# Peptides against a protein of PDB entry 3V4L, part 163

Target 1, 386 residues: chain A of PDB entry 3V4L
Amino acid sequence: GQPLAKDKVALLIGNMSYWEHPKLKAPLVDVYELTNLLRQLDFKVVSLLDLTEYEMCNAVDEFLLLLDKGVYGLLYYAGHGYENFGNSFMVPVDAPNPYRSENCLCVQNILKLMQEKETGLNVFLLDMCRKRNDYDDTIPILDALKVTANIVFGYATCQGAEAFEIQHSGLANGIFMKFLKDRLLEDKKITVLLDEVAEDMGKCHLTKGRQALEIRSSLSEKRALTDPVQGAPCSAEALVRNLQWAKAHELPESMCLKFQCGVHIQLGFAAEFSNVMIIYTSIVHKPPEIIMCDAYVTDFPLDLDIDPKHANKGTPEETGSYLVSKDLPKHCLYTRLSSLQKLKEHLIFTVCLSYQYSGLEDTVEEKQEVNVGKPLIAKLDMHRGL

## One batch from the design tools (peptide; made by RFdiffusion4, then SolubleMPNN)

Design b2_p18_6_s3 (from b2_p18_6, 9 letters changed)
Fold by OpenDDE base, seed 4:
Structure b2_p18_6_s3 (fold): chain B 386 residues (1-386), chain A 18 residues (1-18)
Amino acid sequence: as target 1 above (386 residues)
Amino acid sequence: SAAAKTKLVSTSPELKPL
C-alpha cells in the first residue's frame, strides 16, 4: 500500500539579518513560498526568520517535541552555513566573525535527535554554502547514527561549493527554491522529486558550473511529501502535537476599539511567519465634527526591538512586509513585529488616536491599552532557558 | 526596458581573518 504518515511536521528557518555577516534576501521569499507549499501538502509548518543561536536551539527543541513514531519531519534551512568533515553547520544571525561550530547548529546532531523520535521520514533541505570553514578546526565527535533507512538530504550545492541567491530589484528566490517550488507538490518518491529538481537546476545557464544540487539518501521505502496523514489522532501524543502546533499559530482576534470622541477603530492581526505578525489599524467610524484622525500603535514591549520609524506605515511594504500585502485590508496603518520569539510577557501595546475637531487648531489624543496575550510562536515560551 | 541584470550572490560570508 502507499505509506502513511502518522503526521507531517516542518520547521523552516530563514536567516538573513546577520549581525557580523553579509545580509541575505532570498530566505524571506524561500521560507514563505515553501511554507505555503508544505501547508498544501498537509504539513504542520513552523516558519521562523532571523534566529539567534539560542532561538535556533529552542526552535529545534520545539520541533522535536512535535515529532513522534511515524511522523514525517522536514527541516528546511536557508542562510549562511558551512560543512566541515561531512557535518553541516547552520549559522545563527548572532554568530561572530569568524564563527565556529560552538556558535552554530550541527544538522547531524538534529538528525540523531530525530532518529530517537522514531520518525517515519527525515528530510533535510539545506539552502546554504558547503565550503569548509578554515577558522574552525573542531572535529565533531558524533555518536553513530541508527540505521533507520528513512533519511533524505537535499543540499542546494555540492560539497565544498557555494549556494547562491538571485539578486533582482525585487523579491527573488534562492537558486534551490526556484526549482524546488515547481516540483514540490508532485506525487513522487522524495528522492526522485529532488533528482528532477537537480536536472532542472542543471539546465539553468546561471548556475551551470557554479551550483548543483546534491542528494544524499538512505530511503528504503517509496515515501513522498504527498503521502496522506493517518486520519484520526489515535494517540494522546498526536492530540498534544496538534494542540501545540495550533497554539503556535493562533492569531489575536480582531478588536473594535471605541474612543470617547465617538471614533471607532478596527484593530487586526495577520501572520506573515510563525514569529512575524502584522498589526493593522483602520478608522471604521468617525463623527462629522472630527475633520482628521489617525490611529497609531505604540508602547510595544522592549523585547520586540520595534523602531517607531518603521511602525504605523501607510503600506505593508513600507514595514518590510512584501509577501502578505495582497491578503491584508487596504487603507490601514501597518506595523510589522518580526521577532515574536523574543516576547517574554504578554503583548501589551497602546492604540493612540490623534484627531482634530472642526474649528479647533489643536490636535487631541486619546489612548487605549491593548493586551492580546502571547501571539503565534510566543505561546511556546522559547525563552524558558534564560 | 532595462533588462534587470540577474546577479548571483553567494550565501557564503566573507570571513575576516583573525
Scores: peptide ipSAE 0.191, ipTM 0.704, DockQ to the pose 0.751
Fold by OpenDDE base, seed 1:
Structure b2_p18_6_s3 (fold): chain B 386 residues (1-386), chain A 18 residues (1-18)
Amino acid sequence: as target 1 above (386 residues)
Amino acid sequence: SAAAKTKLVSTSPELKPL
């Protein structure tokens, strides 16, 4: 019979905005496009950008809570990384320069924990370099892995080699995602799919002799990312998993704010990633005696590190939101909250209406505080370990 | 139209000497 997944869960991490290392660009597009493809494959996808070490650990722990017997687990990482002694290390954005294994997440440790969950399939897609870090002499003593025969690694590059992104004047994928995305929806055994991606990448004249996809697999069964999810969640654990995932993707409801001057503002919310939300404001009603009015959002929680210079933009693109701009309403002011994982409390902020009456020179301001609770990933309280 | 030269950039950081 066709293999069934009990459920399908993916964690996608894209690290770009490194503190002590060169900034990347491709992970933004790669995580977004992969999220949309995996959603078409009925994956529950958590997508996170720019995580610290602590935030990456917590994201992995929350991902592991979504895993159970017969669940398909997929981890994708795009960012800086290295490989020492056959162990792959994902580099957090706050990693020091130089970094060591103690500052990084070991993929083989995550694999061990996934094997404890009795998963149906473990897929790792590692879009990072695999060069040795000569500043890390630590030999990880890993416990013996279980013989689960359900593991697939897709490495963007071969051992000791670099992975590359394409720098153009616009948004572009990394080399791995550029070829992976074209085949990801194919109903093929995951190793066969990755072999075809490797062949397509091997035809790329830019990366020939510089980057090649490596597949490492113990997968004994014909499992595909297209494998159907087993029907309605029959277990308490499946219900908890569905609720936990739903919480991490719950947007605040759009609201209509009414000001004393008679202006009505629509406040709306859009998810770009599980930790990235766009707030947008629009004037939906204006009295005729008001000649000009603008609705600004301000007074965000300090934990979000919102620069006011990047808030209240006339376009999503001016906030750094290039991917969801087509799905957003036009003629708004836009603000991008890119660090929702840092939010400890409710998202409380101020909507400030600035307006002018016909025949008055002075601008009038009205303010309304808005509490939208914990949006998206902030509902998981990724900081509860402190 | 000058075809924008595709530049490959490594996702390997330059590490500082200890």
Scores: peptide ipSAE 0.165, ipTM 0.718, DockQ to the pose 0.739
Fold by OpenDDE base, seed 5:
Structure b2_p18_6_s3 (fold): chain B 386 residues (1-386), chain A 18 residues (1-18)
Amino acid sequence: as target 1 above (386 residues)
Amino acid sequence: SAAAKTKLVSTSPELKPL
């Protein structure tokens, strides 16, 4: 019969905004496009941008809690990285310059932990450089991996080589995602799909002799990303996994705020990523005696590091939100919360209405506090160790 | 319109000397 997945779970990490290293661009688009494709494949997708070492460790730990016997696990990483002695290291945004293995996440350690879960398929898609880091002579003493089948690595480049992004005037994919996205929905054995992606990269004049996909596989079965999920969760563990994932993807409900002056504001929420939310406000009712009114969001939790200069923008693009802007309501003020993983408490903020009456020179302010609980990834309490 | 020249850029960071 066709193989069935007990469930399908993906963790996608895109690191771009490095502190001590060159900033990347492609991971934003690559994580977003891959998220949408994996959702069409019935994956439970956690998508995270710009993680510190600690946040990456916690994201991996939470991902491993979603894994169980016969579950398909997919890890995608786009960012800086290196490979020493056949060990792949993902570089967090807070990594020092130079970085070492102690500042980075070893993919083979994650693989070991995935093997302990008896997963039905383990897919690693590593969109990073595989050059040696000459500042790190550490040979990680990895415990012997179990001799398990059903592991697939798609490396965006060959051993010792570089991965590339496309720079042009707009948003663009990395080289790997540019070819992967065109085939990812195909009902093929994952190693056959990746081999076809490798051929497409090899035919491209831009990538020929610069970047080539490497496939490493122990996959002894015909497994595909298209393999159907087994029907209704019959186990307590499957129910817990579904509830945990649902919690990490629950948006706050849209609210209608009513001010004493008779102005009504619609407050809405949209997810760009599991750790990135757009708040938007619109005036839905204004009394005729009020000539001007604006609704600002302010007083965010300090852990979110929200610069007021980047809040309350007239367009999503002015917040740095280029991907979801088409799906947002128009004629709002927009605020992008890009670090929801940092939220320790409930998301409490103030909606401030500034308005003017006809024939009065003075501006009046009314404020309402809003508590929306823990949105999206903030429900996982990734900070429980601090 | 100047067709923006597609440039490949390595995702390899330049590491500082220790």
Scores: peptide ipSAE 0.203, ipTM 0.719, DockQ to the pose 0.711
Fold by OpenDDE base, seed 3:
Structure b2_p18_6_s3 (fold): chain B 386 residues (1-386), chain A 18 residues (1-18)
Amino acid sequence: as target 1 above (386 residues)
Amino acid sequence: SAAAKTKLVSTSPELKPL
């Protein structure tokens, strides 16, 4: 019979905005496109950008809570990384320069914890460099992995080699995702699918002799990413998992704000990632005596590190939102909240209406405070350990 | 029109010597 997954869960991490290291670009597009593909494959996808060490640890812990016996677990990482002694280290955005294993997440430690969950399949897709870090002399004493015969690693590059992104004037994928995305929906054993991706990458004149995919697998069964999820959640654990995932993806409801001047504002929300939300405002009603009016969002929680220079833009693209802009309503002011994982409390902010009456030179302001609760990933309380 | 030159850029960090 066709293999069944008890459930399918993916954690996607894209680190780009490094503090002490060169900034990347590809992880933005790669995480977004992979999220959409894995959702078509009935994966529960948590997609996170620009995580600190602490935030990456918490994201992995929350991912491990979604795993259980016979669940398919997929971890994708795009960012800086290294490999020492066959151990893969994912580099957080706050990692020092130079970084060490103590500043980074070891993928083989995550694999150990996934094996304790008795998962049906463990897939790691590592879009990072695999160079040795000569500043890290630590030999990881990893506990012996269990013989589960359900492990697949897809490395974007060979051992000791670099991974590359394509820099254009616009958005572009990393090399690995460029080829992976064209095959990911195929009903094939995951190792066979990755072998075809490796062949497609090997035909590319840009990557020939520079980057090649490495597949490392112990997968004894014909498991595919297309394998159907076992029917309705019959266990209490499956219900808890579904609820936990649903919490991390619940947007605030759209609001209609009414100001004393008679202006009505529509406030709307869109998810770009599990930790990235776009707020948009539009004037839905204006009295004829008001000649000009704009609705700005301000007074955000300090934990979100919102630069006012990037808030209240006339286009989503001016906020740094290039991916969801097609699905957003036009003629709004847009604000991108890129760090929802930092939100400890409810998202409270001010909507400021600035307006002018016909025949008055002075601009008038009215303000309303808005509480939208905990949006998206902020519902997981990733900060409960601080 | 300047054909946007496709450049491969390494995702390798430049580590600073201590």
Scores: peptide ipSAE 0.210, ipTM 0.728, DockQ to the pose 0.745

Design b2_p18_6_s4 (from b2_p18_6, 9 letters changed)
Fold by OpenDDE base, seed 1:
Structure b2_p18_6_s4 (fold): chain B 386 residues (1-386), chain A 18 residues (1-18)
Amino acid sequence: as target 1 above (386 residues)
Amino acid sequence: DEEAKTKLVSTDPELKPL
């Protein structure tokens, strides 16, 4: 019969905003597009941007809690990375310069932990450089991996080579994602799908002799990303997994705020990523005696590191949101919360209404505090232990 | 005769390493 997945879970990490390293651009688009494709494949997707070492460790731990016997696990990483002695290291955004293995996440350690979960398939898609780091001479002593015959690595590049993004004016994919996205929905064994992606990359004149996809697999079965999920959750563990994933994706409900002046504001929320939310405000009712009226959000938790200069913008793009802007209501003020994984408490903020009456020169302000609880990934308490 | 130096913006997408 067709193989069945008990469930399908993906963790996607895109690191771009490095502190001590060159900033990247492709991981934003790559994580977003891959999230949308994997959702069409019935994956439970956690998508995270710009994680510190600690936040990456916690994201992996939460991902491992979603894994169980016969579950398909997919880890995608886009960012800086290196490979020493056949071990792949993902570089967090807070990694020092130079970084070492103690500042980075070893993919083979994650694989060991995934094998303990008796997963049905383990897929690693590593969109990072595989050059040796000469500042790290550490040879990780890894315990022997179990013979699970269910592992697939898709490396964006060959061993000792670089992976690339396209420098264009605007948003562009990395080279790997550019070709992967065109094939990802095909009902093929994952190793066959990746081999076709490798052929498509090999036809690209830009990357010929610079980047080539490497496939490493022990996959003995015909497993595809298109394999159907087993029906209704039959186990307590499957219910817990569904609840844990749902928690990481639960948006606050849209609110209608009523001010004493008779202005009504719609407050809405949209997810760009599991750790990135857009707040938008719109005036839905204004008394005719009020000539000007703006509804801005302020007093955010300090943990979110929100620059007020980038808040309350007339377009999503002015907040740095270029991907979900088409799906947002128009004629709002927009604020992008890009670091929800840092939120220790409930998301409490102030909605300020600034307005002017006809025939009065002075602006009036009214304020309402809003508590939306823990949105999205903040429900997983990825800061527990700081 | 201001020779408009058409900066040939090399429209070849520059590859940046990840």
Scores: peptide ipSAE 0.257, ipTM 0.607, DockQ to the pose 0.069
Fold by OpenDDE base, seed 4:
Structure b2_p18_6_s4 (fold): chain B 386 residues (1-386), chain A 18 residues (1-18)
Amino acid sequence: as target 1 above (386 residues)
Amino acid sequence: DEEAKTKLVSTDPELKPL
């Protein structure tokens, strides 16, 4: 019969906003599109952008808590990276220049920990460079992997080669995701699917002789990403996994704020990623005597590093939100919170209503404090470590 | 940093973003 997954869990990391390294663009689109595809495949997806070393470690630890016997685990990474001595290193956004293995996450260490969980399938999709880092002479002493015969690596490039993004003025995929997305939903053994993606990439004249997909696998069974999840959660562990994932994806409820002047504001929330939320405000009722009225958000926690110049925009795109803008209500003020993993406490902020009465030149302000608890990934307390 | 993910400029107008 077709194999069954006990559950399916994916961690997707896209690092772009490096401090000491060249900024990337493709990981934004790549993580978003892959998230939507894996959700169609019944994966529980955690999607994270721009993680520090500490935040990446915690994201991996939380991902490993979702893994158990017969669960399918998928790790996707898009960012800077290297390969020394056959070990793949993912580079955090806060990595120094030059970076070393001590500043980076070793994928083979994550694989070891996944094998301890007795997972049904381990898939790594690595959209990073695989050059040798000549600044890191560390030879990793890795423990011997168990013979689990359930491992697949899809590398966006060959050993010693670079992975590329397409330089556009707008949004564009990395080369790997451009071809992967067209086949990811196919009911094929995952190694066959990736081989077809490699053939499609090999037909691309831009990447011919520059980038080629490498597949490394030890997969004894016909396992596919399309393999059905086993029905109703039959274990306490499956219930815990479902609750942990649900907590990490819970948005605040939309609120109707009433001001003393009789203005009513709708406050709404949308998830772009597990650590990225859009706040939007709209005026839903205005007394006729009020001629001008704006509702802006302010007084955010300092840990979120919100630039006021990018807050309270007339469009989602002016906040840097290009992906979810089609699904957002129109005619709002928009604010993008891109670092929810840094939130130590409840998300408390002020909604400020600025308004003007007919025949008065002076603007009046009313303020309401809003506590929305811990939204999305902030419920996992990733800033504390395990 | 020789390991930086390189940006390819598409010179081919057929490789437009979807």
Scores: peptide ipSAE 0.042, ipTM 0.579, DockQ to the pose 0.090
Fold by OpenDDE base, seed 5:
Structure b2_p18_6_s4 (fold): chain B 386 residues (1-386), chain A 18 residues (1-18)
Amino acid sequence: as target 1 above (386 residues)
Amino acid sequence: DEEAKTKLVSTDPELKPL
C-alpha cells in the first residue's frame, strides 16, 4: 500500500536581517512560498523569520514537541551557514563576527532528537553555504545516529561550496527554491523529486560550476511529501499536537471599534508568517459633520521594537509586506509586527482616532486600548525560562 | 548613514552568496 504519515509537521526558518553579517533577501520569499506549498501538502507549518540563537533553540524545541512515532518532520533553513567536518551549522541573526559552533545550531543534533521521536520521515532542506569556517577549529563529538533508514538531506550546494540568491530589483527566490518550488507538489519519492530538482538546477547557466544540489539519503522506503495523513486524530498525543499547532496559528478576531463622536473603525489582523502579523485599520462609518478622520495604532509593547515611523502606512508595501498585500483589504492604514516571538505578555496597544468637525479649527483625539491576547507564535511562550 | 552595501564580488553581479 502507499505509505501513510501519522501527521506532517514542518519548521521553516529564514534568517536575513543579520546584525554582524551581510543581510539577505531570498529567505523572505523562499519561506513564504515553501509555506504555501507545504500547506497544500497537508503539512502543519511553523514559519519564522529572523531568529536569534535563543529563539532558534526554542523554535526547534517546539517543533520537536509536534513530532511523534510515524510523523513526517521537515526542517527548512535559509540563511548564512557553514559546514565543518560534515556537521552543518545554521547561523542565528545575533551571531557574532566571526561566529563559532557555540553561537550556531548544529543540524545533526536536531536530527538526533528527531530520531528519538521515532518519526516516519526526516527531511532537511538546507539553503545555506557549506564552506568551512576557519574561525571554528572545534570538532564536535556527536553521538552516533540511529539506523532509522528514513533520513533525507537536500543541500542547496555541494560540500565546501556557496549557495546563492539572485540579486534582482524586487522579490526573487534563492537558486534552490527557484527549482524546488516547481516540483515540490509532485507525487514522487522525495529522493527522486530532489534528483529532478538537481538536474533542473544543473541546467542553470548562472550557477554552473558554482552551486550544485547534493542529496544525502538513507531512505529505504518509497516516501513522498504527498503521502496522505492517517485519519482523524484518534490518540491523545495527536489531539495535543493539533491543538498546539492551531494555538500557534490563531489570529486575533477582527474588531469593530465605536468612538464617542460616532466614527466606527474596523481593526483587522493578517498573518504573513508565524511570527509576522499585519494590523490594518479602516474607517467604516463617519458622521457627515466630521470632515477629516484618521485611525492610528500606537503604544505597542516595548519588546516588539516597533518604530512609529514605520507604523500606520498607506500601503502594505511601505511596511515591508510585499507577499500578503494582494490578500489584504485596500484603503487601510497598515502596521507590520515582525518579531511576535519577542512578545512575553498580551499584545495591548492603543487605537487613536484623530478627527476634525466642520467649522472647528482644532483636531480632536479619542483613544481606545485594545487587548488581542497572544497572537500566532506568541501563544507558545518561547521566552519561558528567562 | 552609509549602508555599506558589501557587494560580495561574485563576478556575476546577479548572484549573492548565502
Scores: peptide ipSAE 0.024, ipTM 0.578, DockQ to the pose 0.079; fails the geometry check
Fold by OpenDDE base, seed 2:
Structure b2_p18_6_s4 (fold): chain B 386 residues (1-386), chain A 18 residues (1-18)
Amino acid sequence: as target 1 above (386 residues)
Amino acid sequence: DEEAKTKLVSTDPELKPL
């Protein structure tokens, strides 16, 4: 019969905003486009940008809780990385310069833990450099991996080589994602799909002699990313997994705020990533005696590191939100919350209405506090242990 | 006659390593 997945779960990590290392651009677009494609493939996708070591460890732990017997697990990483002795290391945004294995996440350790879950398929897509780190002489003594015939690695580059992004003035994919996205929806064995991506990348004049896709596979079965999920959740574990994922992807409901002056504001929320949310405000009713009226959001929790200079923008793009701007309502003020993983408590903030009456020179202000609970990934309490 | 060497700015997108 056609292979069935018990469920399909993906963790996508894109690190760009490094503290001690060169900033990247491609991981933003790559994680977003891959998220949308994997959702069309019925994957439960957790998409995270700019994680610290601690936040990456917790994201992996939460991903491993979503894995079970016959589940398809996919890990994608885009960012800085290295490979020592066949072990792949993902570099967190807070990693020191130079970084070592003790500051990084070993992909083969994650694979060991995935094999303990008796997964149906393990896919790793590693969009990072594979150069040796000469500052790390640590030989990881990994326990012997179980011989499972269900592992696929897609490396964006060859052993000892670099992976690349395209320097453009606008948004651009990394080289790997540029070719992967065109084939990802094809009903093919995952190793055949990746081989076709390797051929397409090999035809590109930009990457010829600089970057080539490497495929490692133990996959003995015909498994595809298109394989259907087994019907209605028949197990308690499948119900728990569905609830846990749904909890981490629930947006706050849109609110209608009413002010004493008779102005009505719509407060809305949009997810860009599992840890990135856009807040938008719009004036939906204004009395005719009010000539000017603006609705600002302020007083965010300190844990979110919200700079007021980047809040309340006239366009999503001015907040750094280039990807979801087409799906957002027009004529709002926009604020981007990019670090929802850091939120320990409920998201409480102030909506400030500034307005002017016809024939009065002075502006009037009214304020309302808003509590939206724990939005998106903040519901997983990824800070349990600090 | 100073031949202004027009540096052909290579219009090829520069690749940056990840």
Scores: peptide ipSAE 0.270, ipTM 0.611, DockQ to the pose 0.061

